# Peptides against a protein of PDB entry 5EG6: the designs that were tried, part 10

Target 1, 151 residues: chain A of PDB entry 5EG6
Amino acid sequence: RLRSQTVSTRYLHVEGGNFHASSQQWGAFYIHLLDDDESEGEEFTVRDGYIHYGQTVKLVCSVTGMALPRLIIRKVDKQTALLDADDPVSQLHKCAFYLKDTERMYLCLSQERIIQFQATPCPKEQNKEMINDGASWTIISTDKAEYTFYE

## One batch from the design tools (peptide; made by RFdiffusion4, then SolubleMPNN)

Design b1_p9_5_s4 (from b1_p9_5, 7 letters changed)
Fold by OpenDDE base, seed 1:
Structure b1_p9_5_s4 (fold): chain B 151 residues (1-151), chain A 9 residues (1-9)
Amino acid sequence: as target 1 above (151 residues)
Amino acid sequence: MEFTSFKAK
């Protein structure tokens, strides 16, 4: 677990039965790989293997067991989410979490709240969607003792 | 995979 954290970042956290963004507390989550045809529900079947961009995942709080809806993890290039990237997920690269079966809704940080943000289509690039900074996340392994994120 | 997420303020 992290022993040192910066005050300039917010962390995904579960409190009071809901997800929020905390400036002081961080939550540990399991990211589970699902089949593309896995249905939404409290119970789900986890696949073995490495997670690639474009695949369906479930984020589950390691403490409470609460889970977000099914997500598609997508690669981020600056302010755009890439719809066709399929390389292995990198812990050092920014990513976005598309809410599966929605109209371009992404998991987004807005102040202390976790909301859904609707991405804007890229008219000249159908393989990209424009997102805001709040929808861009950095995944850090809990095995890391220290981490500093620079804006 | 276990992870924590970070976002700059």
Scores: peptide ipSAE 0.033, ipTM 0.628, DockQ to the pose 0.046
Fold by OpenDDE base, seed 5:
Structure b1_p9_5_s4 (fold): chain B 151 residues (1-151), chain A 9 residues (1-9)
Amino acid sequence: as target 1 above (151 residues)
Amino acid sequence: MEFTSFKAK
């Protein structure tokens, strides 16, 4: 006989001036498309259009206005981030957020913390980087509101 | 766009 275990789900959330992973609350964020040559800063120019993998984005909390550094959104295949994918971002697929201008650092879930995880180059496939499961995210559209789940 | 992200352990 096998033991049954409930799957735990974590959500990106901002509280107390910090980004964290909540099991009960999720935050709403704006994904802003940036030009590839846009510099880091609190002020940035937003582009119109559908977001494609490989493009530079800013994640901004809809409530607090807090933002993460510039990210490159990348398509995920198994436990690898694809470096050359450029098709439109799909909510049906997992994605990874590469911190721009870093040495393969990705936004990662670790327990209740949001950390940076360094991906490892894939020796056999130069167009891929190996990430862990915590660096793979699912994005869903939502209204501008904070929601608390009932347990 | 507005979104929320989550991950199942």
Scores: peptide ipSAE 0.035, ipTM 0.629, DockQ to the pose 0.044
Fold by OpenDDE base, seed 3:
Structure b1_p9_5_s4 (fold): chain B 151 residues (1-151), chain A 9 residues (1-9)
Amino acid sequence: as target 1 above (151 residues)
Amino acid sequence: MEFTSFKAK
């Protein structure tokens, strides 16, 4: 059965000098691969290669040049972030962005705001952390390159 | 890579 109801979505966007979640406008970002030992700062060295889960990345707005702090991109399984997944990032999977060197803080959408959400450890699974839906992101490439998808 | 991100409300 077809539904007439539309699904509301929000996009990561930069406006007025800060990050926010917009229902009307979307921002384009560069995801830069960093070395694991790269320090925080406006200047950073970019590595070549495919992005894998577990790696350190820098998200930079393609228009303004504004960047978020260093992040670790992690694979998401339902309501959990996987700590040990290391396969190539797939656009078929949702992902989470862990704020590097924090106590389980993740990039999170809350209404129109971008906040940090603290994940809860999984008592029975040391390789997982529990996140909320707002911390699960879908990434769509804006370039015309062809991608190989992994299960 | 360049990307856009979104989340369903």
Scores: peptide ipSAE 0.034, ipTM 0.660, DockQ to the pose 0.046
Fold by OpenDDE base, seed 2:
Structure b1_p9_5_s4 (fold): chain B 151 residues (1-151), chain A 9 residues (1-9)
Amino acid sequence: as target 1 above (151 residues)
Amino acid sequence: MEFTSFKAK
């Protein structure tokens, strides 16, 4: 059997009013930079500028307008999220999305579901939290579109 | 910025 992208890759997608992880479809999202003191809500003020790790962002589905809660985008090193990285976000690196104002909860892929995963403190390294592979995301820039895979 | 996310199984 030929290996296809659908076999080993899942994408963040919105369907039926819910976020899910699809092996067949990917959605396009706006990633909005917010001020650190921006309140949670459906309406928010977007900041100008390049996104850096450690900053607060909103992910909004370009099709449905559905949004995730405010997230802090964090750099990932192996199976850890870095708490103090502040360099510009790079598509070459994996990232993690910390759910702001939670106890170490991260946006996580679990089978077809999008869940919150609680990171474990790293005793030896105070600037790191241990995450699972499901909480590590790769960002791919795109224009507004929804893509469907065919195996 | 627009993006999509993907993750390996």
Scores: peptide ipSAE 0.045, ipTM 0.694, DockQ to the pose 0.044; fails the geometry check

Design b1_p9_6_s1 (from b1_p9_6, 5 letters changed)
Fold by OpenDDE base, seed 3:
Structure b1_p9_6_s1 (fold): chain B 151 residues (1-151), chain A 9 residues (1-9)
Amino acid sequence: as target 1 above (151 residues)
Amino acid sequence: MPLSSFLAK
């Protein structure tokens, strides 16, 4: 008798100075809200307030301090990223992270690596872009959370 | 205030 497949969860993690995906370890991240015209850099000015879809954010590892480039957090509908959603970010919804100032590049999981995935424009739907499952993420708050998700 | 969280797939 063959053993049935098991479903496993993968987490974003920092190890050896690199971002990767782990089945056993997870990293805690600060999600900082930035101004829309904030420039890229190691130092940045953080805005106060609730995070909404469409806004610019910085992901910073709480342990190492390593950060990803500026991202725009976008709401996900099935296998598409919504370009015009602007409601508050919620744990009830999956999200995607668009690499700011790129040609539709999104933060994506491919096997054990974190890569950029180029979304495809949706025909007849200018407010959507097609992404793969690897570009869809779930945000889970920790005991360190200073942010209340909208429900 | 920043959001403290982990990202899962």
Scores: peptide ipSAE 0.275, ipTM 0.827, DockQ to the pose 0.048
Fold by OpenDDE base, seed 4:
Structure b1_p9_6_s1 (fold): chain B 151 residues (1-151), chain A 9 residues (1-9)
Amino acid sequence: as target 1 above (151 residues)
Amino acid sequence: MPLSSFLAK
């Protein structure tokens, strides 16, 4: 016997200088494309170009200016993050944000908190890592969006 | 140009 249930949507939000997940409020973020060799820091050089999976990005809150560490945006296939996908980022696909220079740590929702989740290597497929649902995100363009996604 | 968006679960 199977049943389906609805789950409330949660949004990435910044409040009180902290990232958290909110059911009521969502933050608007700038996603900046960085060079692969860009170092971590408060100051960074933005690269021109269309964002592809596998590239390094910075998420910056448009209101507070709070930023997450450098992330690699990765394509998601079911509950796996693809390590070698390099096609343009699409709104049709969920994505995962790998924290650069970590051991398979991904941006993750846990309860109402934003944490790092360690993905599990996929033994059968070297180009995939197993993530949980909390590490799968949807990027939604706002009315302030200056970027067009591939569809 | 930077992408303006929000992230949702």
Scores: peptide ipSAE 0.130, ipTM 0.771, DockQ to the pose 0.049
Fold by OpenDDE base, seed 1:
Structure b1_p9_6_s1 (fold): chain B 151 residues (1-151), chain A 9 residues (1-9)
Amino acid sequence: as target 1 above (151 residues)
Amino acid sequence: MPLSSFLAK
């Protein structure tokens, strides 16, 4: 009989000045809350408060300081990103990172690369966009900063 | 406060 396929976990990591996906190394990232009207740039103002789905965030590598463009963190339901979810971010739920000011581009893992994946709109449900499995992420809090998640 | 986390798949 055939054995079940084993899947290796991959982590977002920064190496050689680039973001990539690694099975061996993982990076710690600061997720900074921004105002919805915050402009893109290397300098940004961080807002106080708990992060909710639908809000604008900035991912910054704790080691290198390298940052991704502004993202909107969105709640994931199966293979869809929810556009109108606004509850507090929870470790119990997967999330997706929409690249702000793009046409439905999401942070995505492909092989060992971090790319942008264009989501497909859901004609039947305007509040959802279809994403692939590579665009679904799990946030795991570290002990570097205290943060409370809600169930 | 910022959330310090690692992202995994």
Scores: peptide ipSAE 0.118, ipTM 0.774, DockQ to the pose 0.049
Fold by OpenDDE base, seed 5:
Structure b1_p9_6_s1 (fold): chain B 151 residues (1-151), chain A 9 residues (1-9)
Amino acid sequence: as target 1 above (151 residues)
Amino acid sequence: MPLSSFLAK
C-alpha cells in the first residue's frame, strides 16, 4: 500500500516576542548586510552592497524590530551547507544561516520552534557541512523588498 | 539597502 504525504510550508514568524514557525502566518524580515568584523549587539552598522554567500547578516523582523544574532548566510546543496560559496545570494537556491561564532550551529526549524542545529562535518569534503532539512531555508522577496536577489 | 523577505520551509 502506498501512502501519500502532504508537505506543509512553514514560515519564520515573530509572535509574543519570540521567533517561531507558522504554517499560516509569515513575517517579513530585513536582511541587513554587516561587515565581517561587526560586533554583536542591538545596534549595528549596515553595510551597502549585494549580499553574497559567506557574508554576515542580521535578520530583523520588519514589524517588531526583533533580531536574531549575527548569521552567516551559506549556500545549500542538497543536504549540505557550502562553506566556500561566495556568489550572490539567489532566490533560486536554498540557504542556511550559520550562527556566527558557534560550533557549526545553524538556524533550524523543529516542529513549531526555532532552534539551533549542530551541523556535522563532511568527512570527504572539508568545504561542506551536513545539515538537516530543518536548517534549509528559502528566501522569498516581498513587495517591501529594497534589495534585488541575483538570479 | 536591506532585503525585505520572508523565510519559508
Scores: peptide ipSAE 0.270, ipTM 0.834, DockQ to the pose 0.048

Design b1_p9_6_s2 (from b1_p9_6, 5 letters changed)
Fold by OpenDDE base, seed 1:
Structure b1_p9_6_s2 (fold): chain B 151 residues (1-151), chain A 9 residues (1-9)
Amino acid sequence: as target 1 above (151 residues)
Amino acid sequence: MPLTSFQAK
C-alpha cells in the first residue's frame, strides 16, 4: 500500500533492462558529478564536490547498475529550464535533465515510457528553454520517498 | 553517496 500512489504521478525506474516511468515503483539512483569535458561512455571519472545546476552528471541505478547518457542537470522555473542557473542542487526542487550534446533534448516522462523531448527556445529569454511537465523532475531522497510511501 | 529518486507528473 502506497499512500501517495496516483495514476498521473510516476517515478523513474529500471525494469527489464529499460528505463521507464512507474506509478507503483521508484528507483534509487546515484548521481555522479563529472567534469564538463568528460567523454561519453560506460566508464567515467567521478568528481568530488556538491552538484550544482549546469553541471554534467551520470545517473546510475543502484540496483541494476544501468546508467543514462551524460546529462546536464538544469534548474526548473515553472515551465522553463534555466540555462544559466548554477546554484547547488536542492532536495525537493524541480530539475530538468538535458541530454548532453543534443539539440535541446530533455529526459521526459510520457505515459509509461522515458523519452527524449525537444525543448522549445524562449525567444524573449535566451537563458531559458520551454519544457513540458513530463520533463520536470522532482528530486527526492530515498528516505523521504520511503516516508511518503509507507508512513 | 546519497541515493536519489525522481518523480514526474
Scores: peptide ipSAE 0.392, ipTM 0.875, DockQ to the pose 0.045
Fold by OpenDDE base, seed 4:
Structure b1_p9_6_s2 (fold): chain B 151 residues (1-151), chain A 9 residues (1-9)
Amino acid sequence: as target 1 above (151 residues)
Amino acid sequence: MPLTSFQAK
C-alpha cells in the first residue's frame, strides 16, 4: 500500500532564548569558520577564507547572538552525509551539521524542535553516514545580505 | 561576515 505524505518546511530560528524550527520565521545566521583544533567556547577565533565541507563552523544568530556548538558542515548526497567531501560550500545546496565530538550526531529538525539525530553508518560506504530528511538543511540567502561561499 | 539561513523539511 502506498500513501501520500505532506511535509512542511521549516527554518532554523531562535526564539525565547533557544533554537527551534519555525514555519513562519527564519533566522539569519553568521557562519564563522574555525580552525579544526579550535576548542568549544563562547569566544572563538575566526579563520579567514571560504568555507569548505568538512570544516568546523560556528552558527551565530545575527539578532540574539546565540550560537550552536561547533559543527562540521558536511555535504549531503541524497540521504547521506559525506564524510570526506572537501569542496567549497555553496548556497542552495543541502548540507548536514555534524555536532563535533559526538558519535555521529547531527543537527536535526523534529516538528518545531531542533534535536540531535544519530546518523547510521553505511556498512558498504565508509565515507557516508545515513541521515534523515530533517538533518538535511538547505543553505539559503537572507534578505539582509547575500554571501557567496566560493568563487 | 557570511550571513545565511537554513531550511529543512
Scores: peptide ipSAE 0.421, ipTM 0.890, DockQ to the pose 0.046
Fold by OpenDDE base, seed 3:
Structure b1_p9_6_s2 (fold): chain B 151 residues (1-151), chain A 9 residues (1-9)
Amino acid sequence: as target 1 above (151 residues)
Amino acid sequence: MPLTSFQAK
């Protein structure tokens, strides 16, 4: 008898000084809002305000303090990332994290690894880019109540 | 400050 293949859920996590995707553990991250013209670096200025799609953010692990490069958080519609959506981010939304100043590179799950996935342009829809399922992240609040994405 | 986790499949 052979065991059937199962689909597993994974969470963004930091361990051993690296970002990875864990099926057993989940990380808690601060989402810092940045100015659009903020430069890359370990030190950055956090802006006050409610986080909206299209804005520049920094994800910082609450335990280790490790951070990802500057990201633009984008709204996801099925298999596409929306380039011009600007409504507020909320819990249980699906989002994609565009690596700022790259050629359509997105934060992506690949088994236990976190990689960069290059999105492809959407034909005849210039406001969309095609991504895979691994690049679509569900936002989960660490608070049981409705979480406000306000800095 | 928002504190969140992220899930994917």
Scores: peptide ipSAE 0.393, ipTM 0.883, DockQ to the pose 0.045
Fold by OpenDDE base, seed 5:
Structure b1_p9_6_s2 (fold): chain B 151 residues (1-151), chain A 9 residues (1-9)
Amino acid sequence: as target 1 above (151 residues)
Amino acid sequence: MPLTSFQAK
């Protein structure tokens, strides 16, 4: 019989100048709201206000300053990313990070690695794309993450 | 700016 792969809870983290998924450490990130027409770059103009699903954001590690490419934060329903949801982002809810200007590529964990996963169109529901569990991220505060690890 | 972490399984 084949042995099942190990499944564990992981956190987005930066180590050695690289993004990875850690079971022991969590990263604290700034979420910068961008204009929809903002170009890719290390320098960018940040908008004020609450972040809504469907908006363009930059994730920046508070410790290292390392940043991911521009992302569109999308609401998750079951195993699908919603393309037209525009309500405010909610703590402890699930989201997906679409890599802007790609063909349905999303940030995804694979063991300790952070990879890109290509979502599949949902023919029956045009406002949804099918993602895997590794591309569904739970939004948590640093306070709650600290409680999880240290209390 | 709020600090946010992200968890997946």
Scores: peptide ipSAE 0.402, ipTM 0.878, DockQ to the pose 0.045

Design b1_p9_6_s3 (from b1_p9_6, 6 letters changed)
Fold by OpenDDE base, seed 1:
Structure b1_p9_6_s3 (fold): chain B 151 residues (1-151), chain A 9 residues (1-9)
Amino acid sequence: as target 1 above (151 residues)
Amino acid sequence: MPLTSFLAK
């Protein structure tokens, strides 16, 4: 009989002035909504409202204040990022973070590193881009100390 | 308002 597979979870974390993926430590992040025309920089204006897929956001570490570049949060369907989804962001769905103004680069977990992964376009479905599993994230509210999901 | 969350894989 085959034993059940052990699932390893990694979390986005900031340590030593760098973003990394930790199996034991998780960081709390503010997801700030920005205007679509907001310029890149350490200084940015936060927009009021609930975050929807397709909108521009800033991820800021609550402890260190370190931030990633501007991202577009996109809905994930299977192994693809949806380019035209615009419904409210929900913990019920996985998401991907497109690095704004790049050629299909997404925030990606590789081992214990956070890297950029280039998505592959879908020729027959222009509203989708193919991403790897490392580029699919789950947003968990800090109100919850425990979370379990099935892949 | 900002959403405070942690990201998990």
Scores: peptide ipSAE 0.069, ipTM 0.737, DockQ to the pose 0.050
Fold by OpenDDE base, seed 5:
Structure b1_p9_6_s3 (fold): chain B 151 residues (1-151), chain A 9 residues (1-9)
Amino acid sequence: as target 1 above (151 residues)
Amino acid sequence: MPLTSFLAK
């Protein structure tokens, strides 16, 4: 017999100098587009233009200025991250954030914590990696959003 | 599902 489980919706948030997942408070983050060869660091050169899947980005908290390491934003298909998708990022689709220069580590929600989750290769589809639901994020806009995502 | 607000400029 099939069973259902309760899933709590949480938001990426910064508090006390740490990233966490809050059910009540949401953080507003700037997505900065970087060159593929940009090095890791607090200072970086930002590119102009629409963000596409497969590109390197920096997420910066608009309040605290805290940033995550360089990420590659990837399109999600069901429970897989697509490695070769390069169309414009859309709020209508879920996305995953691969930590650049890691072995398939993705930004992941685990209860109230933000962790790294290692995706597994998809044996039958070389252009996909299997992720869990906690690594699948939905992008939502705010009243302060100046960027229009592709629809 | 996890949600987050992203501002792009």
Scores: peptide ipSAE 0.109, ipTM 0.752, DockQ to the pose 0.084
Fold by OpenDDE base, seed 4:
Structure b1_p9_6_s3 (fold): chain B 151 residues (1-151), chain A 9 residues (1-9)
Amino acid sequence: as target 1 above (151 residues)
Amino acid sequence: MPLTSFLAK
């Protein structure tokens, strides 16, 4: 016997200077494209261009200015993050955010908390890492700024 | 320009 389970949608949100997952409130974020060699810091240089998988990005809350560490946005296939995908980011696909310079740590939703989840290497496929559902995100355009994603 | 969006589970 097989069964499916529905999970309530939660949104990335900033409150009280902390990132958390809210079922009621969602935050609007700037996704800044960075150069691959950009160093970590509160001040960074933004690169022009469309975001592709494999590139380094900064997520910054549009209201509070709070930012996460540098992330590499990766394409998701089922429950795996693809390490070598480099096509344009699509809203139709789930994505994962690898925390740069970590050992397979990904931005993850756990209950109401935003944590780091360590992906497991895929023994059969070198270009994939196994992630959990909490590490799979969907990017949605806001009314504040429109963006044409690849479909 | 930066992309403005929100992330959802």
Scores: peptide ipSAE 0.053, ipTM 0.734, DockQ to the pose 0.049
Fold by OpenDDE base, seed 3:
Structure b1_p9_6_s3 (fold): chain B 151 residues (1-151), chain A 9 residues (1-9)
Amino acid sequence: as target 1 above (151 residues)
Amino acid sequence: MPLTSFLAK
C-alpha cells in the first residue's frame, strides 16, 4: 500500500549561532514582556503580568541565550495582522511578530531560513496589514513553562 | 513575567 501524505511542520530553532527553521528539532524560548519605551540591547528590564497583543516582547533561546530584536506581538486574522488588538495572547490564536521600529517587517519562515517579510498595507482597512503564511506562528507551552496563556 | 514555549508554523 502507498503511504499517506505526511504533514510537514517547522519549528523555530537555534543552531550554529543562527536562528533557523527545522522540521526535526524545536527550540524552547522565553517570551519576556518589556516596557513600550525599552531600548534595544542585551540587557533589558522584564515586566510582570500576562502578555497582550500590541505589547513589546523579547524572544530568548533557553539553551543558547540568543535573542531576537525587540518584537511587537500581534493578533492574526486569516492573512492579516491586526494593529489594534490588545486582548491577552492565547494559544488558540495565530500570532505575528512585528520587528519594532521597522517599516512593517515581520518575523517570517521561508523554507529553512528565518527572514524578515514586509507586510503590505490593507486597502480600506487601516487597522490591518497583509502578511504571508510564513509570518503566522503558533505558540505552544512546554513542560518548562512557568505561566499559562489566556484561554 | 516570562513565558517558556516553542514556536511553530
Scores: peptide ipSAE 0.091, ipTM 0.760, DockQ to the pose 0.049

Design b1_p9_6_s4 (from b1_p9_6, 7 letters changed)
Fold by OpenDDE base, seed 3:
Structure b1_p9_6_s4 (fold): chain B 151 residues (1-151), chain A 9 residues (1-9)
Amino acid sequence: as target 1 above (151 residues)
Amino acid sequence: MELTSFKAK
């Protein structure tokens, strides 16, 4: 009999000055809450408070200090990202990271690479965009984590 | 994709 093939879990990781997805190593990241009008840059002002969907955040590697561009964290419903959800980030939901000021670009896993994936508009629902599975993220809590997520 | 996170600081 043939054994079923499964895919290994991959983790966001920084190596050699680049973001990638590793099945062997994992990175720990700070999630910083920003003001909606905060400009892009290496220096930014962090605000206090619980993170809500629709807010602007910065992901910073705790080891290297490398950061991704400004992101908007969005709620995920099945294969769609919700554009108008504004409730607190929930441990019961996966999330998507929209690249701020882009045309529907989201952080996405593609094999071992981290890429930008362009979501497509949902024709019948203006408050939703269609994403793929690689653009849905699960946050694993650490001792200092603010949120816990479950699949 | 899996992400390990810390509290915002």
Scores: peptide ipSAE 0.172, ipTM 0.779, DockQ to the pose 0.084; fails the geometry check
Fold by OpenDDE base, seed 5:
Structure b1_p9_6_s4 (fold): chain B 151 residues (1-151), chain A 9 residues (1-9)
Amino acid sequence: as target 1 above (151 residues)
Amino acid sequence: MELTSFKAK
């Protein structure tokens, strides 16, 4: 007989000046669209329009104003990040956040911590990089965010 | 602007 396990959902959250993953609280973030050539900094120029996969974005906490470094939002297919997908981002899609100008580093869930995970190139498919489950995020609206658990 | 949250399993 297998032991029953409680599986909890976690959300990206900011607390105490740090990004973390919370099972009880969720953060609300602004996703700012940037130009591809925008430099890193506290001040940046925001573009108008729908966000598409492959574009550069800044995630800013609506409460604290704390921001992550520039990210490229990428579409997820199974356990891979797609490098050339360019369709519009929508709710309930799974996405991955590539840290711009890094060697395949992605935002990743590790228990209650947010870490960087290095994706592995996919030899058979040059347009994909292999990520782990913790690097796959489901996009949700704030009104749909709720505490959930499974056993 | 739309506020967005991110959920992980």
Scores: peptide ipSAE 0.348, ipTM 0.854, DockQ to the pose 0.045
Fold by OpenDDE base, seed 1:
Structure b1_p9_6_s4 (fold): chain B 151 residues (1-151), chain A 9 residues (1-9)
Amino acid sequence: as target 1 above (151 residues)
Amino acid sequence: MELTSFKAK
């Protein structure tokens, strides 16, 4: 009956009308694919198809309906976000969420808060940006979240 | 659409 959880792991969650990082609860989100030219707003048109890295998405909480601004989902290699990766998004892979139309701002975990972290350009590699561990998110299915949570 | 969760350390 008794389960133990990793204290260092936090999950994206919505509480009190705000996005935050919880070590005790996890949120279930819809990832909606948008056209690259879709404007920012509460109303948006969902595009059909599989999500690929580099595409624009909307994350919507399945419980509250709260949504983040338009994001570009980018592939992560170690501590860098890849700007030109375009392969299909896969579960259990790490990704970074670039805030669209910002100066290299990414969704980042900082203790219990979700903040924007500014990535640093890679001088030697123009197709990469340096992020921290808090900006690297692991994609998991909700049906496997329980198992992952209590490892 | 499949529901997705996200975790970080």
Scores: peptide ipSAE 0.317, ipTM 0.843, DockQ to the pose 0.045
Fold by OpenDDE base, seed 4:
Order: C-alpha cells, then structure tokens, then sequence
Structure b1_p9_6_s4 (fold): chain B 151 residues (1-151), chain A 9 residues (1-9)
C-alpha cells in the first residue's frame, strides 16, 4: 500500500532568477501576444489584439523581467489540452502552456519546481493531448472584472 | 496592460 500525498495549491513565481512554484507567493506576469512567426529571443515584437487559444504568447515577470520561452496557450478540457480551440482566452477556463517547437511539452508544476511535462496523444481524439493536473493552470487576473485577456 | 497570475494544483 502506497502512502497518499497531499497536494497544495501553488503559484507561478520568480525568485532568485528562477521560475518556481510557491505556495505563499504569486508572481504577476505580462502576457504578450506574439505573431506565429516570431522567433525566440529576449527581444520580441508584440502584436495587438485579444489573446485567443492557439496563439503564441510570451510570459514576462512584471518584477524581474524574466520571461519563459515562447508558449502556445491552449484551452483545457478536463485532463486534456485542446489543440484546435481558438476562442478568446477567458478566466472561466483553465489553460495549458505548450512550449513552442517541442514534442508536446507543457509547462508543468511539480511540487516546488516548474518543469516540462510531455503530454500523451489521445488515440481517438487527434485534436487533444492528455496532460496532468500540474500542467493545468488557472489564470488569475489582477482585475477580477476582466474575463477576456489581452496583452 | 493586464497583469495575470497563474495557479495550479
């Protein structure tokens, strides 16, 4: 018999020059909308418009300025990431962050660490990929009245 | 520009 483990809620945070998952502190991030053709780099061109699922984004810490690699924000349905959803991003939805140009790697919380988790293809649903709970993120806006996200 | 935070289980 295996021992059960309690999982606490954690937030994406930057400290000491690293991204990590904190149970006590949360980071505030800018979500920049990028063009699909935008290359990876510290400098990037931001495009105008509301963020939709399937689009490429850059997450930048408002305090440190540190950024994650280019991500594709994808809609989450239960334990799956949707590959073809393109509706506007909403706080009513959970999301997953696919690391662009990888083999189904998603931004994932593992205890106090931020790691990459490889999603598994859905055999019967090619427009979905199976992710774990750690790869499903809830978006919390500083403005609770906003339910549609934009850069 | 809107600031966001991210929470996971």
Amino acid sequence: as target 1 above (151 residues)
Amino acid sequence: MELTSFKAK
Scores: peptide ipSAE 0.333, ipTM 0.847, DockQ to the pose 0.045

